# Peptides against a protein of PDB entry 2FGR, part 221

Target 1, 331 residues: chain A of PDB entry 2FGR
Amino acid sequence: SSVTLFGIVDTNVAYVNKDAAGDSRYGLGTSGASTSRLGLRGTEDLGGGLKAGFWLEGEIFGDDGNASGFNFKRRSTVSLSGNFGEVRLGRDLVPTSQKLTSYDLFSATGIGPFMGFRNWAAGQGADDNGIRANNLISYYTPNFGGFNAGFGYAFDEKQTIGTADSVGRYIGGYVAYDNGPLSASLGLAQQKTAVGGLATDRDEITLGASYNFGVAKLSGLLQQTKFKRDIGGDIKTNSYMLGASAPVGGVGEVKLQYALYDQKAIDSKAHQITLGYVHNLSKRTALYGNLAFLKNKDASTLGLQAKGVYAGGVQAGESQTGVQVGIRHAF

## One batch from the design tools (peptide; made by RFdiffusion4, then SolubleMPNN)

Design b2_p23_7_s3 (from b2_p23_7, 15 letters changed)
Fold by OpenDDE base, seed 4:
Structure b2_p23_7_s3 (fold): chain B 331 residues (1-331), chain A 23 residues (1-23)
Amino acid sequence: as target 1 above (331 residues)
Amino acid sequence: MLKEIEEFTKKLEELAEKFNKLN
């Protein structure tokens, strides 16, 4: 058996020029280049090509020392793996998010990430962003000549909110082709939740692709999220992302990513553009900087996610600029 | 640049609408 302690401490100075009141916010934030984490993982060889595994991972907040406590809400799984692939039991990334967020050049964190995996409808479920689930069973296939897939089901355990039953039930999966420089994936998911105490289905379809040209990588996402409400009509968002990254001077990486969030229920768009730079001081330590612009149109109130500083919205139709400069250390 | 981004965005929107009409 093996047990590995691992983690990332990522802490930054962050600034946003507008909050919900139109005021600037600045301070020490976390997780600007990678989500800060502490984890334990291990494997046991059971013989015959079968392995048992465990993975326990929680978020670290270096700005306040985890004042709200520590938990394993990032991942808490036991698994069996072998020639058949991997089965996981426990809280984890749902298969759709695990695969489709891999196309986000900003690692689904900081002020630059693709924000499509979101609770667009004021869903009352804890994981209505479509990223993780409790009570999850997941299966991941091996890679067969590039082809791979993942499937998941999360039990609702009769969780109710208002009149909504089955809250937290997830079903979803992806199919993918990963071969050399090419990655492409299609993901489908449905999650049961509540909006205003009424049953709501969160449907998600996501297409992702990337190609690594060696000198640069291109990545893209197309997503539709639809909250199907029993009353009040659907809340639909179409999200689009295109990004590029390139190595710089053998020790750096530059990233540029654009996203559009077409919020159909409010007939309003938001545009996000982010420039990022990572400078590797070592294999484990990097300096980074992110510069993000978020332009809300019409009734859109989206805000950049400067975790630890300000992650709220802005006034309708307002633009927000964000900056993060930080240190990432992995162990 | 902004116009090219808008045109590209429009093409992506048209592609998404085509995908939405197929479902």
Scores: peptide ipSAE 0.008, ipTM 0.428, DockQ to the pose 0.012
Fold by OpenDDE base, seed 2:
Structure b2_p23_7_s3 (fold): chain B 331 residues (1-331), chain A 23 residues (1-23)
Amino acid sequence: as target 1 above (331 residues)
Amino acid sequence: MLKEIEEFTKKLEELAEKFNKLN
């Protein structure tokens, strides 16, 4: 068996011009270009094309040295893999987020990412953003001439919140076509949660596509998230993203991404535009800068996710500008 | 473009509703 220690330390100086009080926030933040992490992984060849694997990964907060502690909440899986694909047991990205976030040119990280994978309804479940799940079983197919799929189920383990049962149950999956420059995927998921102590289903449908033209990559997402509440009506958000990236001078990458979040329950939209640049000093070390603009309309209160500095909302109808400049190092 | 996206989103909603009825 082999064991590999790996990680990323990504730390930045960040600024946002508005918080919930309308004041600016600035300081040292984390995870602006990639989520900072420490992990261990390994594989064992069991013969006959079968392999066992493990993966333990936790988030690092370089700004405070993990003041809230370290855990393996990013991933804690054991797996079997072979010609049949891969089965994973343990906390991980749910299959839908694992595949569909791959179309986000900002890699679901920093102030620039697609924010559709969100708890839109003040869901009381720990993972109501649809990104990860506890007690998860996942299966990923091989790639068959471009076609691939992933499926997952997370056990609720009789978790209750208020009168809601089955909290944390997830079922979902994706189908995809990945061939050469083209990628396209459809994902469907349902997660059981609670809102206001009442049973709620978080339904998600996501379509993603990208094409790499060599000189540039285009990527897009279409998502609907719906928190189906027994009382108070559904909380529905339609999220759209379009992005482009291009290599610069063989050592850089520029990214531009637009997103629209149509929050139906409050009849309010938010618009996000992000410009990013990554400069590779080496294979492992990069400098980066992100500039993001978020315009809330009407009752929308969305904020940019400047992790370690400010990740809260703003006043209704307010705009927020964010900047991150940082160093990413991978080991 | 926006109308086409909205129409496409409605089709996705209908697909999601069908999926939810099967579960």
Scores: peptide ipSAE 0.014, ipTM 0.449, DockQ to the pose 0.012
Fold by OpenDDE base, seed 3:
Parts: C-alpha cells; sequence; structure tokens
Structure b2_p23_7_s3 (fold): chain B 331 residues (1-331), chain A 23 residues (1-23)
C-alpha cells in the first residue's frame, strides 16, 4: 500500500472593477489557475487485478489560512477498481461535472471558467450548482477503444426543506469518446432540491468536445440547466462556451475562452470573454495572469468568481472586468 | 450561425425531455 500527500497552493492578486454597489474590489485571492487543495490518497493491491483506494481532499485558502476550518468537501472517497472499472463511495464530483468540466480551458477555476455549472434558481440544496454531491455512489467504466462512461447516484437520506422531500438526491451520468486528439462527451443529470421551500428538479444536459491540433487546442460546451418548479414556472439557462489554447515558447500557454449564458427566466444574456496566460517556471511552479470581461444585459447580474476578493453579482445590466495575477505551486 | 445554434439547442431540449421521461 502507498499513501501520497499532495496539494496545490494557488494565490493571486485580484481586481474587479465593480461589485453589487458599483465599487471596485481588489486584494489577495485564491485559486486563480487551479483550486488550492491539500489531499491524501493511496491504493492497495488486493491481488487478481483488484485494488482498493482512498482519496481525501480539501480546499486551501491561502489568503486567510483556512480561518473557517479545513474539511474534505472536495473529495472523500473509498473505491474498488479493476478490469471492471472503478466504484467510488463518498462525496465527490458528480460524474457529469467530473467529465464535462474537463472541456473548460480554465479548469473550472478563477475568473475565466465556464460558469454554467451554477445554482441558477436560488436553490436551497447544498450542491445545487451540479458539481458535487454527498452520499454519492459512482461507477466509471474502463476505456474501450475510446468509449467510456460514468454513472452516479446520491442518496437524499430523507432530507427536507420546507415541503420539499428527497433534497440532495442525484442521478446522472455521461458517455464519452476519448481517442488521441479527440474528446467528446454527453452528460445528463437530475438533482432534487427546493426553491422557496417547494420541491424543484434541477435537470442538466451538457455536450462537450475538444480537439488537439498539436499547435492549438479547441474546446466547446453546450449546456442546458432547468430548475423545474410547480409554482412560478421553470428557470432555464442555456450556456455556450468556445475556447482555444496554444503552447507558447515551450514553457507557456495562452488561452482564450468565450461563454454565453442565456437566462430564459429573466430573458437576459451574459457574455464572458477571458484571456489567460500560464508561464511554467518548473514542472510544479507556474506564474499566471487572467483578464476577464463579463457583460450583463437587461436583468442579468452575473459576477466573475474572484475567490477571496469578490465573487458576488453586479447591478442588472452592468459589465464587470476582472484581473488575476498569481503563483501556482503543486506538491 | 445563430439560427444553427438555436436549432441545435432545440435538439438538445428534445433530448433532455426524453431523458426526463426516463427518470
Amino acid sequence: as target 1 above (331 residues)
Amino acid sequence: MLKEIEEFTKKLEELAEKFNKLN
């Protein structure tokens, strides 16, 4: 058996030109290129091609030293793996987010990521962004000539909010083709939650694809998120992303990503454009810079996620500019 | 382009509706 300690410390100076009051925010932020984390993982060979595994991972907040405490809310799994694939028990990324966020060139982190995996409806569940779940059982297939899949179910454990039952129940999965330069995936999920104390289903469909041309990579996402409410009508968001990345000088990477969030319930769109650069000082240490523009139209109030500085919304129809410059170190 | 994206979105909506009928 082996136990590996691992982590990332990613800390930046961040600026956004507008908050909810129209004022600028700036300071020391976290997780601009990768989410800062501390983890323990290990495997045991049980013989016959069977392995046991564990994974414990928590977020690190380098700006305040984890003033609110440390937990393993990123991942806390035990697993069995073999020729049949992998079964995981415990809190983790749900299969849909685990696969479909891989097409985000900003790694679902900082001011530049695809923001489609969101609580669009003020859902009252703990994980209504569709990213992780408690009480999760997951299964991942092997790769068969490029074809692979993942499935998950999370128990609600009779959690109630208002009159809503089954809160936190998740069912979902993806199918994918990963072969050489090509990746393509389709994900489907339903999560039970509450909005205004009433039962609500969060439905999600996501299509992702990428192709690596060697000199550049293209990546795209198409997503629909729908909070189905019995009262007040459905809250539907269509999200689109297109990105490109290219290596620079053998030690750098430039990234450009566009996203559109069509928020149907408020008949309002938001446009996000992000330029990023990563400079590798070593295999473990990088400098990075991100520049993001978010244009809200009409009633849209979306804000860039400058974690540790400002991650709230802006006034309706306002635009926000964000900058992050930071250091990422992996160990 | 926008019309093609709308048509593709409609196909995704139809696929999502089929999925929702299975659950």
Scores: peptide ipSAE 0.006, ipTM 0.410, DockQ to the pose 0.012
Fold by OpenDDE base, seed 1:
Structure b2_p23_7_s3 (fold): chain B 331 residues (1-331), chain A 23 residues (1-23)
Amino acid sequence: as target 1 above (331 residues)
Amino acid sequence: MLKEIEEFTKKLEELAEKFNKLN
């Protein structure tokens, strides 16, 4: 049996030129290159190729020392694994987000990530961003000649919001091909939620692919998120991402990523462009900088996620510029 | 560069519209 303490402390100085009032915000932010975390994990060999595992992980906020408390909401799983793959019980990334966010060159954090995994409809469920679920059972296959898959089901436990039942129920999965420089996957998910106290299905389809050319990596995402409402019509967002990364001087990585968020319900688009650089001082410590531009059109109010500084929206049709410069340390 | 990004965005939009017409 082994128990490993692990974590990341990622803290930055961040700036955004506009908040919801049109004012600049700046200060210490968190999780600009990787989500800051503290975790415990371990495995037990049960013999015959069977292993038990546990994983407990919570987010760290280095700017305030977790003033709102610490929890294991990132992951709190027990698992069995073997030749059959892995079964996990407990709160985790849902299989779709676990796989499809891997194509985000900004590691699903900071001001540069793909923001498609979002609550687009003011859904009242706690996890209406499609990233994690409570009461989750997940299964992940081994990799068979490149082919792999993951499936998940989360129990709603008869949670209700307004007249909506089954809130928090998730069903979803992905199929993927991961072989050498190529990765490609398709994810499908449905989550039961509420909007305005009424039952709503959050349907998600995501295609992802990446190819590592050695000198550079290309990555892309295509996503549709649809909050299917009985009243008021569907809230649909099509999100697109294309990114490139390249190693620099053996110790650095440059990243460029573009995303488009076509918000159909408000007939409005947002464009995000992010340039990032990571400089590895060691295997465990890096300096990084991110520069992001977000252009909202029409009724779009999206904001860059400068966690710890400002993660709110902007005025409709406004553009936002964000900068993060920080230190990431892993232990 | 901006024009190439716009053109690429347009191609992605066209691809998306094709996908949306299939669903």
Scores: peptide ipSAE 0.016, ipTM 0.454, DockQ to the pose 0.013

Design b2_p23_7_s4 (from b2_p23_7, 15 letters changed)
Fold by OpenDDE base, seed 3:
Structure b2_p23_7_s4 (fold): chain B 331 residues (1-331), chain A 23 residues (1-23)
Amino acid sequence: as target 1 above (331 residues)
Amino acid sequence: MLDEILKFTKELEKLAEEFNKLN
């Protein structure tokens, strides 16, 4: 058996020019290039090509030293793996988010990421962003000539909110083709939740693709999220992303990403553009800078996620500018 | 369980069709 301790400490200085009151916020933030984490993982060879595994991972908040405590809410799994693939039991990324967030050039972290994986409807479930689930069983196939898939089911355990039953139930999966420079994936998911104490289905479809030209990488996402409500009509958001990254001088990477969030229930769009740079000082340590612009139109109130400084919304129709400059260290 | 899976599949098919009309 092996046990590996691993982690990332990512801390930054962050600024946003507007909060919900129209005031600027600035300070020390966390997780600007990668989510800060502490984890334990290991494997045991059981013979015959079968392996057992465990993975325990929690978020680190370097700005306050985890003042609210530490937990394994990022991942807490036991697994079996072999020629059949991998089965996981426990809280994890749901298969759809695990695969489809891989096309985000900002690694679903900081002020620059694709924000489509969101609670668009004030859903009352703990994981209504479609990223993780409790009580999850997941299966991941091997890679068959580029083709791979993942499936997941999360038990609701009869959780109720208001009149809504089955809260926290997830079913979903993806199919993908990963071969050489090309990656493409389709993800489908449904999650049971509540909005205003009433049963609501969170449906999600996501298409992702990327191509690595060697000198640059292109990446794209197309997503629809639909909160199906019995009363008040559906809350639908169409999210689009296009990004490019390129190596710089053998030690750096530049990233440019655009996203559009078409919020149908409020007939309002938000536009996000982010420029990022990562400078590798070593294999483990990097400096980074992010510059993000978020333009809300009409009733849109989206805010950039400057974690540890300000991650709330802005006034309707307001634009927000964000900056992060930080250090990422991996161990 | 099977009936719920089949219902889910049909809902996802409809969602995929709607998405394909937008793109």
Scores: peptide ipSAE 0.011, ipTM 0.341, DockQ to the pose 0.011
Fold by OpenDDE base, seed 1:
Structure b2_p23_7_s4 (fold): chain B 331 residues (1-331), chain A 23 residues (1-23)
Amino acid sequence: as target 1 above (331 residues)
Amino acid sequence: MLDEILKFTKELEKLAEEFNKLN
């Protein structure tokens, strides 16, 4: 058996020009290019092509030293794998987010990521962003000629909020084609939650694709999220993303990503544009900079996620500019 | 939804097999 300790410490200086009061925020932030993490993982060969695995991973907050504590909420799985693929038991990324966030050129973190995987409806479930689930069983197929899939089910364990039952139940999966420069995926998920103490289904459909031209990579996402409430109209958001990345001088990468969040329940759009640069000082250490612009229209109040500095909303119809400059170190 | 995922998986598998036959 092997046990590997691994991690990332990513810490930045971040600035946003507006908070909810219209004031600027600045300071030391975390996870601007990659989510800071500490993990343990290992595998045991059981013979016959069967392997057992474990994975324990928690988020690191380098700005405060994990003042709120450390946990394995990023992933806490045991697995069996073999020619049949992999079965995982425990808290993890749900299969849909695990696959479809791979098209986000900003690695689902910092001020630049695709923000479609969000709690759009003030859902009262802990994971109403559609990213992870407790009590999750997941299955991932092998890759067969480019084709692969993942499926997941999370038990609600009779969790209730208000009159809502089955809170935290997840069912979902994706199908994908990953062959050479091409990747394409479709994900479908439903999560049971509550909004205002009432039963609500969080339905999600996501299409992702990317193509690596060698000189540049293009990536795109199309997502629809619906919070279907038993009482009241659906809270629907259509999210679109298009990004490009290119290697720079063999040691760097430039990224440009646009996203549109069409928030149907409030008839309001938000536009996000992010420019990022990563400079590799080594295989494990990088400098990075992100510049993001978020334009809210009408009733939209979205904010850039400058984790550790400011991740809240802004006033309705306000625009926000964010900057992150940081160091990422992997071990 | 699960049925839709499974159906779509099969459609993608079929598409793959067709693409693999063209190479």
Scores: peptide ipSAE 0.005, ipTM 0.322, DockQ to the pose 0.013; fails the geometry check
Fold by OpenDDE base, seed 5:
Structure b2_p23_7_s4 (fold): chain B 331 residues (1-331), chain A 23 residues (1-23)
Amino acid sequence: as target 1 above (331 residues)
Amino acid sequence: MLDEILKFTKELEKLAEEFNKLN
């Protein structure tokens, strides 16, 4: 058996020009290019092509030294893998987010990522962003001539919030085609939650695609998230993303990504555009810079996720500019 | 292009609603 200690420390200086009061925020932030993490993983060969695995991963907050504590909430799994694929037991990325966030050129982190995987409805469930689940069983197929799939179910364990039962139940999966430069996938998920103490289903459908031209990569996402409430009507958001990345000078990467969030329940749109650059000093160390602009329209209050500095909303209809400059180190 | 995206989004909405009826 082997045990590997691994991690990323990603820390930045971040600035946003507006918070909820209209004031600027600046300071030391975390996870601008990659989520800072500490993990342990290992594999045991059981023979016959069967392997057992474990994975324990928690987030690191380099700005405060994990003042709120450390946990393995990023991933805490045991697995069996082989020619049949992989079965995982424990908290992890849900299959839909694991696959569909791969089309985000900003790796679902910092001020530039696609923000569609969000709690759009003030859902009271712990994971109403559709990213991870507790009590998760997941299965991932091998790749069969490009075709692959993943499925997951999370137990609610009779969790209740207000009058809502089955809170935290997840069912979902994706189908994908991954062949050479092309990736495309469709993901579907339902999560049971509560909004205002009332039962709510969080439905998600996501289409993703990318193509690597060698000189550049294009990537796109189309997503609908719908919080189906028994009372007060549905909270629906249509999210769109288009991004491009290109290698620069053999040691750099430039990224440009646009996203649109059409928040139907408030008849309001938000537009996000992010320019990013990563400069590799080595295989393990990079410098990076991100510049993001978020334009809220009408009643939209979205904020850029300058983690460790400011990740809240802004005033309705306000625009926010964010900057991150940082160091990423992997070990 | 935008109209095609909007049309496609409506088809995705229907697919999502069908998915919900099954679960």
Scores: peptide ipSAE 0.013, ipTM 0.392, DockQ to the pose 0.012; fails the geometry check
Fold by OpenDDE base, seed 2:
Structure b2_p23_7_s4 (fold): chain B 331 residues (1-331), chain A 23 residues (1-23)
Amino acid sequence: as target 1 above (331 residues)
Amino acid sequence: MLDEILKFTKELEKLAEEFNKLN
């Protein structure tokens, strides 16, 4: 078998003009352009077109040196792959997030990403953002003339919270068409969780599409997340994203992304706009800058995710501006 | 479309419940 050590160290200086108290926050943050990580992976050819694989990946926090410890919570999978596709066992991105976050031009990280994959309801499950799951079995098809799909199931292992059973159970999948400049996908997921100690279903539907015109790429997401509660009514959020990216010369990329989060349970909207620039110093090293503006309306309290500096909310109806300037290095 | 999606999620939920009964 071959074993590959790999990683990313991404560290930035970040600023947000408001926290929950209305005060500014600034400092050294992490993961502004890509999530900082350390990983081990390998494959073994078993013959006949069958391969075994493993992948162990954890997040790195370069600002504090992983003061809370290191783990493989990003991915910890064993897999079999071949002409049939790939089966994965272990904690990973759930198939829906793995595919549908690919339309986020900010790669689901930093202050600019689409924030639709969120715990909108104070769900008590560990992964109520719909991004990853424990105890996950996933299957990914090959690409058949552009068509591909992924499916996943996560066992709840009889986990309970309050009176809620089956907590952490996930079922979901996507269908996609990926051919040349076009990508389009539909994802569906349900996760069992608890809210206030009561059983709750987190339903998610996401549509994504992108087109690469060569001179620019357009990308879009449409998502509905619904926490179905037996008591207190449903918590529904409709999230919309539209983004564009373009190469700048031979070494740069500019990104602009807008998102709208229509939080139905509180009849409140939030608007996010982010401008990003990446300057590649090499294939492995980049400088980047992000400028994000988040406008909350009415009861909305969303905050930008300046990881390592401030990732909390703001006061209801307040706007937040965020800046990140950093270095990304891949190894 | 949304109703068909909700039906599909219910079918998936049933399938998940069947898998949970096997454990």
Scores: peptide ipSAE 0.000, ipTM 0.322, DockQ to the pose 0.013

